# Designs tried in a protein design run: peptides against a protein of PDB entry 6NYY. Part 75

Target 1, 212 residues: chain A of PDB entry 6NYY
Amino acid sequence: KHFEQAIERVIGGLEKKTQVLQPEEKKTVAYHEAGHAVAGWYLEHADPLLKVSIIPRGKGLGYAQYLPKEQYLYTKEQLLDRMCMTLGGRVSEEIFFGRITTGAQDDLRKVTQSAYAQIVQFGMNEKVGQISFDLPRQGDMVLEKPYSEATARLIDDEVRILINDAYKRTVALLTEKKADVEKVALLLLEKEVLDKNDMVELLGPRPFAEKS
Target 2, 212 residues: chain A of PDB entry 6NYY as posed
Amino acid sequence: KHFEQAIERVIGGLEKKTQVLQPEEKKTVAYHQAGHAVAGWYLEHADPLLKVSIIPRGKGLGYAQYLPKEQYLYTKEQLLDRMCMTLGGRVSEEIFFGRITTGAQDDLRKVTQSAYAQIVQFGMNEKVGQISFDLPRQGDMVLEKPYSEATARLIDDEVRILINDAYKRTVALLTEKKADVEKVALLLLEKEVLDKNDMVELLGPRPFAEKS

## One batch from the design tools (peptide; made by RFdiffusion4, then SolubleMPNN)

Design b2_p17_6_s4 (from b2_p17_6, 6 letters changed)
Fold by OpenDDE base, seed 4:
Structure b2_p17_6_s4 (fold): chain B 212 residues (1-212), chain A 17 residues (1-17)
Amino acid sequence: as target 1 above (212 residues)
Amino acid sequence: MLTKPFSSSVKSLLELL
């Protein structure tokens, strides 16, 4: 309990109990977080869900907390499933509301950063090849790109392809599991916070063994 | 008015690398 609360404060920040969301906004957050939770539940290489909440914390309106894997090396398949989990909120909004909101901005940033890292740092794209360049940090003067404008365009195109593939995979998954997303979202609207046990009661045991 | 993200705790893949 105390350790979990400490981790939650570090990751999510302080609870903003004074932040009143409109009912429609709260519904959007519930379905968004349910999308993350269900995507993480049914993706083999996703981290196990610990907690999902629609109580605003810090800068967020909701959150999903996962148990980190102690690993130093990541495969393309692992990175893809993590991208899909990160897209789960946006995809849920699209499936249930037929609209997208600004709520996925940080998720899209994370996915974009991951896609660029895979292509330009880890050499994981066949068209770009086995290259490794440092990504410009926020606030670094736009140093001359260490590659040609043609290579820059290729990178940008391959990043979009990778993100779109992750997006399509997430759409397929959450469409198949649409009823499960709705169950989680409805229970979130009732309880505001769900744990792993609530998810097991709703969805059954996670189909992937936690690699200890 | 900075739009607030919904999810604050989804681990960035880059933060794990």
Scores: peptide ipSAE 0.152, ipTM 0.728, DockQ to the pose 0.569; fails the geometry check
Fold by OpenDDE base, seed 5:
Structure b2_p17_6_s4 (fold): chain B 212 residues (1-212), chain A 17 residues (1-17)
Amino acid sequence: as target 1 above (212 residues)
Amino acid sequence: MLTKPFSSSVKSLLELL
């Protein structure tokens, strides 16, 4: 209890019980978080879900907490599944509401950062090739890019391709699992917080062996 | 009024790496 609350405070920030979401906003958050949860459930290389919540906290309107694997090396396939999981909220909003919200801003930032890192730091793109550049950190003077404008355009194009591929993969997955997303969203609206056991009860056991 | 993101808890891959 106390340790879980401490972790929740570190990850989610302080509960802002004073932020009463409108029912429609709360519904949007529930389906958004359900999208993350279900995508993470059915993607092999996604981190296992620990908790999903639609209780507003300091940093967000909801959150999904995952158990990170103690992994130092990532494959391209693993990074793609992580991107898809991160896009799960946005995709769920599109599937269920036919509209997108600003709620996915942080998710899109993370996906964008991952895509750029794959292409310019990890050499994971065949067109750009086996290159590794340091991405400018926030606050670093944008020193001259170590590559031409043509290379910059190529990088930008390949980033868009990678993100779009991840997006399409996520759309396909959550469309297939649409009924599961609905079940999770409805239970979130009832309980406000779900754990791994709730997910097992709703969806059955996760189809991937837990690397314990 | 700063639009709050829905999900804050997925550590960026860059933060995990």
Scores: peptide ipSAE 0.091, ipTM 0.682, DockQ to the pose 0.562
Fold by OpenDDE base, seed 3:
Structure b2_p17_6_s4 (fold): chain B 212 residues (1-212), chain A 17 residues (1-17)
Amino acid sequence: as target 1 above (212 residues)
Amino acid sequence: MLTKPFSSSVKSLLELL
């Protein structure tokens, strides 16, 4: 109890008891977080879910907490599944509400950054090829791109393709698992916080063995 | 109006890399 609360305080910050969401906003958050949770549950290379919450903490309205594996090397497949999990919130909003919100801004930023890193840092795109360039860090002077404008356009196109492929994969998954997303969202609206055991009771055991 | 993101706590892969 005390140790879990300490970890929650370190990771999530203090519960903002003062932030009252409107019922419709709280519903949107629940379905968004359920999308992340369910995508992470059914994607092999997603990190194991520890906790999902719709209690506002810090800057967020909800969160999903995962246990990262100690990995120094990531495959293209692993990065794709992580992108899909990250898109799960936005996709859930689309499936259930037929509308998108600003809530996925940080998720889209993460997906965009991952896609660019895969193409221009890790050489994971066949059309762009085996290249590795440092992405400008926030605050670095935008140095001249070490590649032509033609290469820049190619990179931008391949980034869009990669993100769109991840999006389509996530849409297919969460459409198939739509009933599971609904179950998780409804239980979140009731309990506000779910753990791994709640997810197992609701969805059954995660189909992928935790690689110890 | 500061749009608040939904998910704040997932450490991005980029933060780990």
Scores: peptide ipSAE 0.164, ipTM 0.728, DockQ to the pose 0.567
Fold by OpenDDE base, seed 2:
Structure b2_p17_6_s4 (fold): chain B 212 residues (1-212), chain A 17 residues (1-17)
Amino acid sequence: as target 1 above (212 residues)
Amino acid sequence: MLTKPFSSSVKSLLELL
């Protein structure tokens, strides 16, 4: 209990019990978090879900907590599934509500950063090639790009392609699993917090063996 | 009024990499 609460504070910040969401906003958060949870459940290279919550904490309205593997090397497939999991909230909102919200801003930022890193740091794009450039960190002066404007346009195009491919993959997955997203969202609205056991009871065992 | 994100994830993928 105390250790879990300490981890939750580090992860989500302090519980903001004073933040009253409107019922419609709470519903949106539940379906958003259900999208992350279900995407992570059915993507092989996604980290296993530990906890999902619609209790507002710190800067977030909800969260999904995963058990990250201690790994230093990531494959292109692993990065794609992580992108899809990260897009799961936005995709769920679109599937269930036919509209998108600002709630996915941080998810889109993470996906964008991952896509740029894959293309310009890890050399994972055939058109851009085996290049590695440092991405400007937040607050770094925009140093001169070590590549031409033509290369910059190519990078931007390939980033959009990669993100769109991840988005389409996530749409296909969560459309197939739409009933599961609904079940998770409804149970979140009832319990506010779900763990791995709740997910197993609701969806069955995760299809992929947890690589210990 | 800064729009709050719905999801807070512990570590950005870039923080894990």
Scores: peptide ipSAE 0.158, ipTM 0.726, DockQ to the pose 0.545

Design b2_p17_7_s1 (from b2_p17_7 with K9Q M13Y A14D)
Fold by OpenDDE base, seed 3:
Structure b2_p17_7_s1 (fold): chain B 212 residues (1-212), chain A 17 residues (1-17)
Amino acid sequence: as target 1 above (212 residues)
Amino acid sequence: SLLDEIFSQPLVYDPPP
């Protein structure tokens, strides 16, 4: 009950059984969500999959929900795996279709926000250094950046490098696990909704000990 | 936190209208 309520609150609205996607669109969504699911399954520091769906809802054609760990401290490695999981949908589209869609906009926004936060808030980049600046929040007047234009360019370059590294890592992973992505996508097209048990039956136990 | 906001939410496939 609590989980369904959380999904309904975040994704908004009841399952729209009336919104019929074209078969090719539904296929794209299935492979996109399968990419997220498989990336999260095989990345140690990703949160375990709780539910994945390709049933359209108020604010989406599909979704992947993970069980967040009660974690307050994140390492660079943990953030990288989370970035890779978030890129899993886009990467799956590239691997299977040789094209990308606009559906990954929210994923790319999250990856971008995470990358900037790592570099300018958490001091996790060697070239930029041990700095911490507050990122303008949505609605804050874009105050003048507390750093030079040269530093701004460096930050932008290092953000691109970090995202590209995460992207390449995800491509390598999902290429290795391509058959598993296919299996998950096909099962999604059949069942429309998968949970952790479906993933275990399909792929075997997640190769990482569940942190209790 | 910003990180919680980014990673605690479902990943949603939401193409622009």
Scores: peptide ipSAE 0.344, ipTM 0.852, DockQ to the pose 0.726
Fold by OpenDDE base, seed 5:
Structure b2_p17_7_s1 (fold): chain B 212 residues (1-212), chain A 17 residues (1-17)
Amino acid sequence: as target 1 above (212 residues)
Amino acid sequence: SLLDEIFSQPLVYDPPP
């Protein structure tokens, strides 16, 4: 109950039963959410899927919620898998429809933020090096960057490389698991909401042992 | 943390108006 309430607070409240999507839009949402669900299922360092929905709510046409782990330390590999999971919706749209939509904006924002943080805050890029700078927050006066313009260009290039690598990894995964994405999408179109048990029934147990 | 803010939130399909 507390978790569902938390989701409802983030997504902007109650189900908007009055917002009727066109069948093509509903299909796009279903395959997008299926992409997240399947990517999270088959990535070792992704969090387990808790709930996926294509019922429109206050701030979304669909969502995927994963069980947050109380994790304080992240490896580069763990962050990569999380980026791939976050890209799963966009990648699914590309694979199944040959087109992309504006619906992935929040996903891309999160991926972008994660990539910049890895490079400029956590020192996880060999070319940029062992540096840590504060990222400008929205609304902060863009203070002078504590690094040269050459370093700024390098950061931008390495961010794109990191995101592209995550994207390619996600494309490879969801292409391999294309039939599973289809199964999840079709079941979403039928049930509108899936949980972990639905995924187990559909795909079998998640191939990674739940670390307690 | 920034990472918690990024990954603890639902992945929301929210097209701009």
Scores: peptide ipSAE 0.316, ipTM 0.843, DockQ to the pose 0.715
Fold by OpenDDE base, seed 2:
Structure b2_p17_7_s1 (fold): chain B 212 residues (1-212), chain A 17 residues (1-17)
Amino acid sequence: as target 1 above (212 residues)
Amino acid sequence: SLLDEIFSQPLVYDPPP
């Protein structure tokens, strides 16, 4: 308990016990987090869910925590599943509410960073080709791009295509599993925090063998 | 790695202020 709380504090900051979300906002957060949880559950290369919470904290209104694997090499398929899991919240909002919120900003940032990395660092795009350029880190001087403006446009287009493909894949998945997303969201609204055992009880065993 | 930095972190629902 103490260790989990310490991790939670590091992840989300201090609990904002006084922060009262409107019922509709709390519902939005629950379905958003349920989208992440369910996407991660049914995507083979997603990391297993450790904890999902809709308790407001200093750094967010909710979060989904996954157990990171010590992995040094990633395939395109693995990265795609991770992108889909990351889009799960936004997709859930669209499916259930027909609207999107600003809450997915961090998710979209991560997806964007992953997509650019795949295309310009890992050479994973056929149109852009087998190239590798360092992406400027936050705070680095924007050095001149080592490629032409035409290449920059191509990269931007292919990034958009990759993200859209991940988005569509996530829409298909969460539409198929819509009832499961709702079950998780409703349970979140009741318990505010779910772990892996709660997910197993609710959805059954994860259909993929956990790599020990 | 960049990927580790991206995916090792929890997915946080953090609306801008």
Scores: peptide ipSAE 0.275, ipTM 0.823, DockQ to the pose 0.766
Fold by OpenDDE base, seed 4:
Structure b2_p17_7_s1 (fold): chain B 212 residues (1-212), chain A 17 residues (1-17)
Amino acid sequence: as target 1 above (212 residues)
Amino acid sequence: SLLDEIFSQPLVYDPPP
């Protein structure tokens, strides 16, 4: 009940059973979501898949929900795996279709926000250094950046490097696990909704100990 | 936290209109 309520709150609305995607669009969504699911499955510091759906709901054509962990401290490695999981959909589209769609916009936004936070708030980049700046929030007046234009350029460059590294890692992973991505995608096209048990049946147990 | 907000949310396939 709490899980469904969270999905409803974030994604909004009920399942739109009347919204019929074209077969090729539905296939794209299935492989996109399969990319997220498989990346999350095989990345140690990613959260395990809780539910993945290709049934349109609210604004989304599909979604992947992971089991949130009560975690207060994040390492760079943990954040990288989270970024890779978030890029899994985009990467899957590239691997299987040789093209990318606009559907990954929210994923890219999250990855971008995470990358900037790592570099400018958490001091996790060696070139930028041990600095912490407040990120402008949406709607804040563009106050003068507390750093020089040169620093701004450096930050932008290092953000791109970090995201590209995460992207490459995800490409390597999903290329290795390409057959698994396809299995998940095909099962999604059949069942439209998968949970953790479906993933275990399809791929075997997740190779990482569940942190209780 | 920002991180909690980012990672607690479902990943949504939401193409712009």
Scores: peptide ipSAE 0.336, ipTM 0.850, DockQ to the pose 0.734

Design b2_p17_7_s2 (from b2_p17_7 with K9Q V12R M13I)
Fold by OpenDDE base, seed 3:
Structure b2_p17_7_s2 (fold): chain B 212 residues (1-212), chain A 17 residues (1-17)
Amino acid sequence: as target 1 above (212 residues)
Amino acid sequence: SLLDEIFSQPLRIAPPP
C-alpha cells in the first residue's frame, strides 16, 4: 500500500483533490482512459499497461501509464500500434458518446508528431520515399523547408492517410472490444484507479506474451 | 529522442488550456 502510493505520487504527481469534475465529465474521462487501456491491452506492439487512473493529477484529468521498453529501434508496425493506443481515448469517446471532446489534444499532438516523424525522418512512407529531414522543433527558426511545395503537400496528405488508417484500425479494435471498454470504464468509475491485476481479473490475461 | 519523448509519458486526457 505505501509503496503503491509512493509510485502513484511519482508517476501521477500530486492528486488535485481540489479539481472536482462534473459527473458527466468524469464519465467521459473514464471511457477515454478505458479506450487507451483496452487498445493497449489488445495491440501486440503496445507497451504493457501499468496503471490507469481517472483521478486528476498534474496536467491530466486521467491517465494510462505503460511500462516502456528500453527500445532503440522501432518498426512501422510498432509505431502504428502505439499510434492506435494513443488514439484509443478519442475513439472510445466517439463510440460511446457519439461526440468528441478537447480531451484528446495531447494524444493528437503525439500522433501527429509520430506520423510526421515516420514520413519525413524515418523514410517509412513509400510515396514520399527514403528521405530524412530534420523536423523543426518548437522554437527553431522556421527554416525554409528543404523540399518543394509539391513534396510538402504529399507529406501532408500521407500524414493524414497514416493517421486516418491508425484511427480506423483503432475504431475497428475498440468496436470489437466495446464490452471490454465499458467494463473497464465502469470499474474506473467505481475504483478510480486500476492496475494490471485489475485488468487481468476483468479481461483475462493479455493475449501477448510480455517480452521480459 | 523524439520517440522517447512521445511514448515515455503517460497517455492522458487533458483539460483545455
Scores: peptide ipSAE 0.315, ipTM 0.873, DockQ to the pose 0.772
Fold by OpenDDE base, seed 1:
Structure b2_p17_7_s2 (fold): chain B 212 residues (1-212), chain A 17 residues (1-17)
Amino acid sequence: as target 1 above (212 residues)
Amino acid sequence: SLLDEIFSQPLRIAPPP
């Protein structure tokens, strides 16, 4: 209860009961959130799902909340699974509707930030190499890049490759699990909120042991 | 950390600004 309330506060406050989405938009939200939920369920290095909701709160139309882990070191494989989970909403929209919406903007921002961090901060790309540069924060004067325009182009290309690989992996996963995404989306449209127990009832136990 | 900032936040579908 206290943890859920804390999460609800972080997600942005009181239920805006006044935002009535059109049925088609509500359906889009449900399938988007189902994509996140199912991707997180079947990816080993995704955080455990805590709650998924299609009730508008604050600035969000829906959300998937995961249990944060106190993890200080991340592998490339772990970061890839997190990227895939983050792309789950966009991929679900593509699979089920054959179109994409603006709804994935925040997800794509997070994926983009993660990809750049992997390549230019963590040295996780072989072509760019074992380098680490501070990324300019929003509002910092763009100091002269400590690398050439050729390196900048290489970074941009490798970021696109990394994101595209994560996207393809997510497409493969959610295509395989398409029926599960639909089950979750339909139940979301009925209940508006699902927890871990609802997911276990729908999909069975998560195939990865919770590292206690 | 940057990663914590990215992944500690809920994944959310948001209306355009």
Scores: peptide ipSAE 0.312, ipTM 0.872, DockQ to the pose 0.761
Fold by OpenDDE base, seed 5:
Structure b2_p17_7_s2 (fold): chain B 212 residues (1-212), chain A 17 residues (1-17)
Amino acid sequence: as target 1 above (212 residues)
Amino acid sequence: SLLDEIFSQPLRIAPPP
């Protein structure tokens, strides 16, 4: 109870009970969140799902909360799975509705930040090479880029490739698991909030051993 | 870390600003 309330406060702020979503928007939210939940369920390196909700809260119309692992080192494969999980909402919208919404803005920001970090901070791209530059933080004086315009273009191209690869991987996964996404979305529309136990009951045990 | 900051945050659907 207290931990859930703390998560709810951190994630949601005050329940904006006043935001009445239209039924079609609520359906979109449910399928979007189901996409995140199912992607996270079937991706080995995704964090365990704690809660998924379609109850509007101060910062969002819905959310999926995961338990972050204390992890200090990340592989490319781990980062890719996290990107795919983050794209799960957008991909679900595409698969089920044949259209996309603005709802994925925060997800796309996170994916973009992760992709740039992989390429320019972690040296994880073969074309860009074993380089590490500090990304300007919001509010840092835009110091001159420590690399050429040609390198900047290369970085941008490789970021797009990485994100597109993650997107395609997510499309493949959620297409394979389309029936599971539907089950989760329908249950969300009924219960509005699901936890890990609800997911186990609906989908079976997560196919990856819980790292204790 | 930057990664912790990115991935420790819940995934959310936000209304457009």
Scores: peptide ipSAE 0.306, ipTM 0.870, DockQ to the pose 0.768
Fold by OpenDDE base, seed 4:
Structure b2_p17_7_s2 (fold): chain B 212 residues (1-212), chain A 17 residues (1-17)
Amino acid sequence: as target 1 above (212 residues)
Amino acid sequence: SLLDEIFSQPLRIAPPP
């Protein structure tokens, strides 16, 4: 409890209990967060869910918090599952509402950064090859790209392919688990906050052994 | 690391800036 609350304060900031969402927006938040929660539950290389909330905190209307593992080396498969988990909110909105919102902006930013890092920093794409370039940071003068415009176009294309593959994988997963996403969303609308135990009661034990 | 920064943060639905 104290450790979780400390992490919540550091990561989530202060609860904005004064921010009243319209019922339709609150429903969108619940299904979005349920998408993250269920994707993380059924993806082997996702981190264990710690908490999911539809109570606004800091800059978020809702959030899913995971317990990060101390890990220094990541495989492509691990990064893909993390991308899928990150896309879970957007995918849930599409599956349940047939429309998407601006709510996934931060998720898409993270997915985009991860995809570019995989391709241009970690050399994980066969077409781009075994290259590693520093990505321009926000505020760095976009100095001349250390590669040609043709290479830039190739990178952009392969980033889109990687993200689209992660998106399709997430669509397949959350479509298969659609009933579970709905159960989580409905319970979120009732309780506003769920933990790992609530998820176990609702979905059963997570099908992957927690790597200690 | 960049990856740690990305994955250490909670997944969130955010209002537009």
Scores: peptide ipSAE 0.313, ipTM 0.870, DockQ to the pose 0.806

Design b2_p17_7_s3 (from b2_p17_7 with F7W K9Q M13V A14D)
Fold by OpenDDE base, seed 1:
Structure b2_p17_7_s3 (fold): chain B 212 residues (1-212), chain A 17 residues (1-17)
Amino acid sequence: as target 1 above (212 residues)
Amino acid sequence: SLLDEIWSQPLVVDPPP
């Protein structure tokens, strides 16, 4: 309880009770967060869902909170599942509304950062190769890239491929689980906040054994 | 949505100095 509240304060900030979303926007947020929740539920290497909320807070209109794992080493497969979970909101919007919103901006930023890190820091791409370069931090003078413009183009292309593959995987998953996304979204619209127990009641037990 | 802060920081695995 205290740990969950502390994480909620760090992630969400204070509840902005004064920020009333229009019903249509609230519906969009509910389906967006349901997409994250369901993707995380059915992806083996996603972090366990702790809480999902559509109550506006200082940092966002909704959030999906996962239990952080003390994991220091990630496989390519684990990073892919995390990317898919992160794309779950955008994909849910596309599937249910046939349109996308600006709500996925932070998710897309994270996915983009993860994809670049995999390719240029972790050497996880065969075409780019076993390379590791520091990415310029926000505000650092863009020092001359240690690689050619041709390599820069290759990196950009492979980043797009990786993100598109993650997106397609997420579309396939949430299309298969479309009814589950809707169940979660509808319950979110009713309760505004769901926990792991609510998800178990709706979807059954998570199909992956919790690594103790 | 805010996913866990772990992904908001660039995976700067800075080697420990």
Scores: peptide ipSAE 0.108, ipTM 0.688, DockQ to the pose 0.060
Fold by OpenDDE base, seed 2:
Structure b2_p17_7_s3 (fold): chain B 212 residues (1-212), chain A 17 residues (1-17)
Amino acid sequence: as target 1 above (212 residues)
Amino acid sequence: SLLDEIWSQPLVVDPPP
């Protein structure tokens, strides 16, 4: 308990007990987090869910924590599944509410960064080719791009395609698993925090062997 | 790595501005 609370404090900051979400907002967060949880559960290359919470903290209204693997090499398939898991919240909101919220901003940032990295740093796009350029980090001087404006447009187009493909994949998955998303969301609204054991009890064992 | 930086942190729902 104390160790988990310490980790939670490091990850999420202090519980903002003062942030009383309206019931509808709390519902939105629950379904958002349920989307992440279920997507991560049914995607082979997603990291195992450790904890999902809808308790507001200093850094967020809710969170899904996954156990990161010590992994140094990533495949396109692995990166795609991670993108899909990350889009799970936004997709869940769309499926259940027919609307999207600002809650997915961090998710979309991560997805965008991953997509650009795949195309521009890892050479994983056939149209752009096997190139590798450094992406400007936050605070770096905007150096001139080492490629033409035509290449920049191509990169932007292929990034959109990659993200849209991940989005569509996530929509298909969470539509298929819509009942599971609902179950997780409802249980989150009741318990506010779920762990891996709660997910196993609710959904059954994860269909993919945990890589030890 | 950039990927580690992206994925080392939990997915969070951003609070309203």
Scores: peptide ipSAE 0.263, ipTM 0.836, DockQ to the pose 0.761
Fold by OpenDDE base, seed 3:
Structure b2_p17_7_s3 (fold): chain B 212 residues (1-212), chain A 17 residues (1-17)
Amino acid sequence: as target 1 above (212 residues)
Amino acid sequence: SLLDEIWSQPLVVDPPP
């Protein structure tokens, strides 16, 4: 109990009990977080879900927490599944509401950063090739890119392709699992917080064995 | 690493300017 509360304080900050969301906004948050949770549940290389919440904390209206695997090496497949999980909120909003909100801004930032890293740091793109460049850190003078403008355009194009592929994969998954997203969203609206056991009760056991 | 952040996906509501 004390350890979980300490982790919640470190990760989520203080519970903002004073922030009352409008019912429609709370519904949007529930479906957004359900999208993340369900995507993570059915993606083999996604990290196991620990908790999903629609209680506003700090700057966030909701969150999904995952237990990271103790690994230092990531495959292209693992990074793709992480991108899909990260897109799960935006995709859920599109599927259920036919509209997108600003709620996915941080998710899109993370996906964008991951896509660029895969292409320009990890050499995971066949067209760009086996290259590794340091991405400019925030505050570093944008040193001249060590590649041509033609290469820059190629990188940008391949980043868009990778993100679009992840997006399409997520759309396909959450469309197939649409009923499960609905179940999770409705239960979130009722309980506000779900754990792994709630997800198992609702969806059945996760189809992938947790690598011990 | 960017990957080591416990995926708290805060729905960051930036207040409208």
Scores: peptide ipSAE 0.079, ipTM 0.668, DockQ to the pose 0.381
Fold by OpenDDE base, seed 4:
Structure b2_p17_7_s3 (fold): chain B 212 residues (1-212), chain A 17 residues (1-17)
Amino acid sequence: as target 1 above (212 residues)
Amino acid sequence: SLLDEIWSQPLVVDPPP
């Protein structure tokens, strides 16, 4: 309860009950959130879903909240599954509507930041190698890149490859689980908010042991 | 950590600009 309330505060406080989404927009949000929820459910290294909502709040039209793990070390596989979960909304929109919306902007930002961090900070890419550079933070003067333009191009290419691989993995997963995404989306349209128990009732128990 | 900053936040559908 206290942790959920703390996260609700981070998501931007008061339900803006005043933003009435059009039915088509609400449907898009429901399928978007269902994509996140189902991807997180069936990816071993994703965090388990805590809550998913299509009720607009101050910072968003909908949200998916996951149980944070106290984890200090991340593997490449764990980061990939997190990227896939984060892409689940965009992928769901593509699968069900054949079009994409601006709703995935924050997701794509997070995926992009994660991909650059993996390649440039954590040395997780074989082509770029065992390097670690500080990423420019927002507001830092883009000082001269500590690497050549050729290295910059290589980094950009490998980031795109990593994101595309995560995207393809997510497409494969959500295509396989398409019926489950639809079930979750339809239930979201009915209840507007789902929790872990709703997901268990709808999809069965999560196929991965909860890390104690 | 940067990763903690990225993943500590819920996934949010952004409102249109």
Scores: peptide ipSAE 0.261, ipTM 0.836, DockQ to the pose 0.756

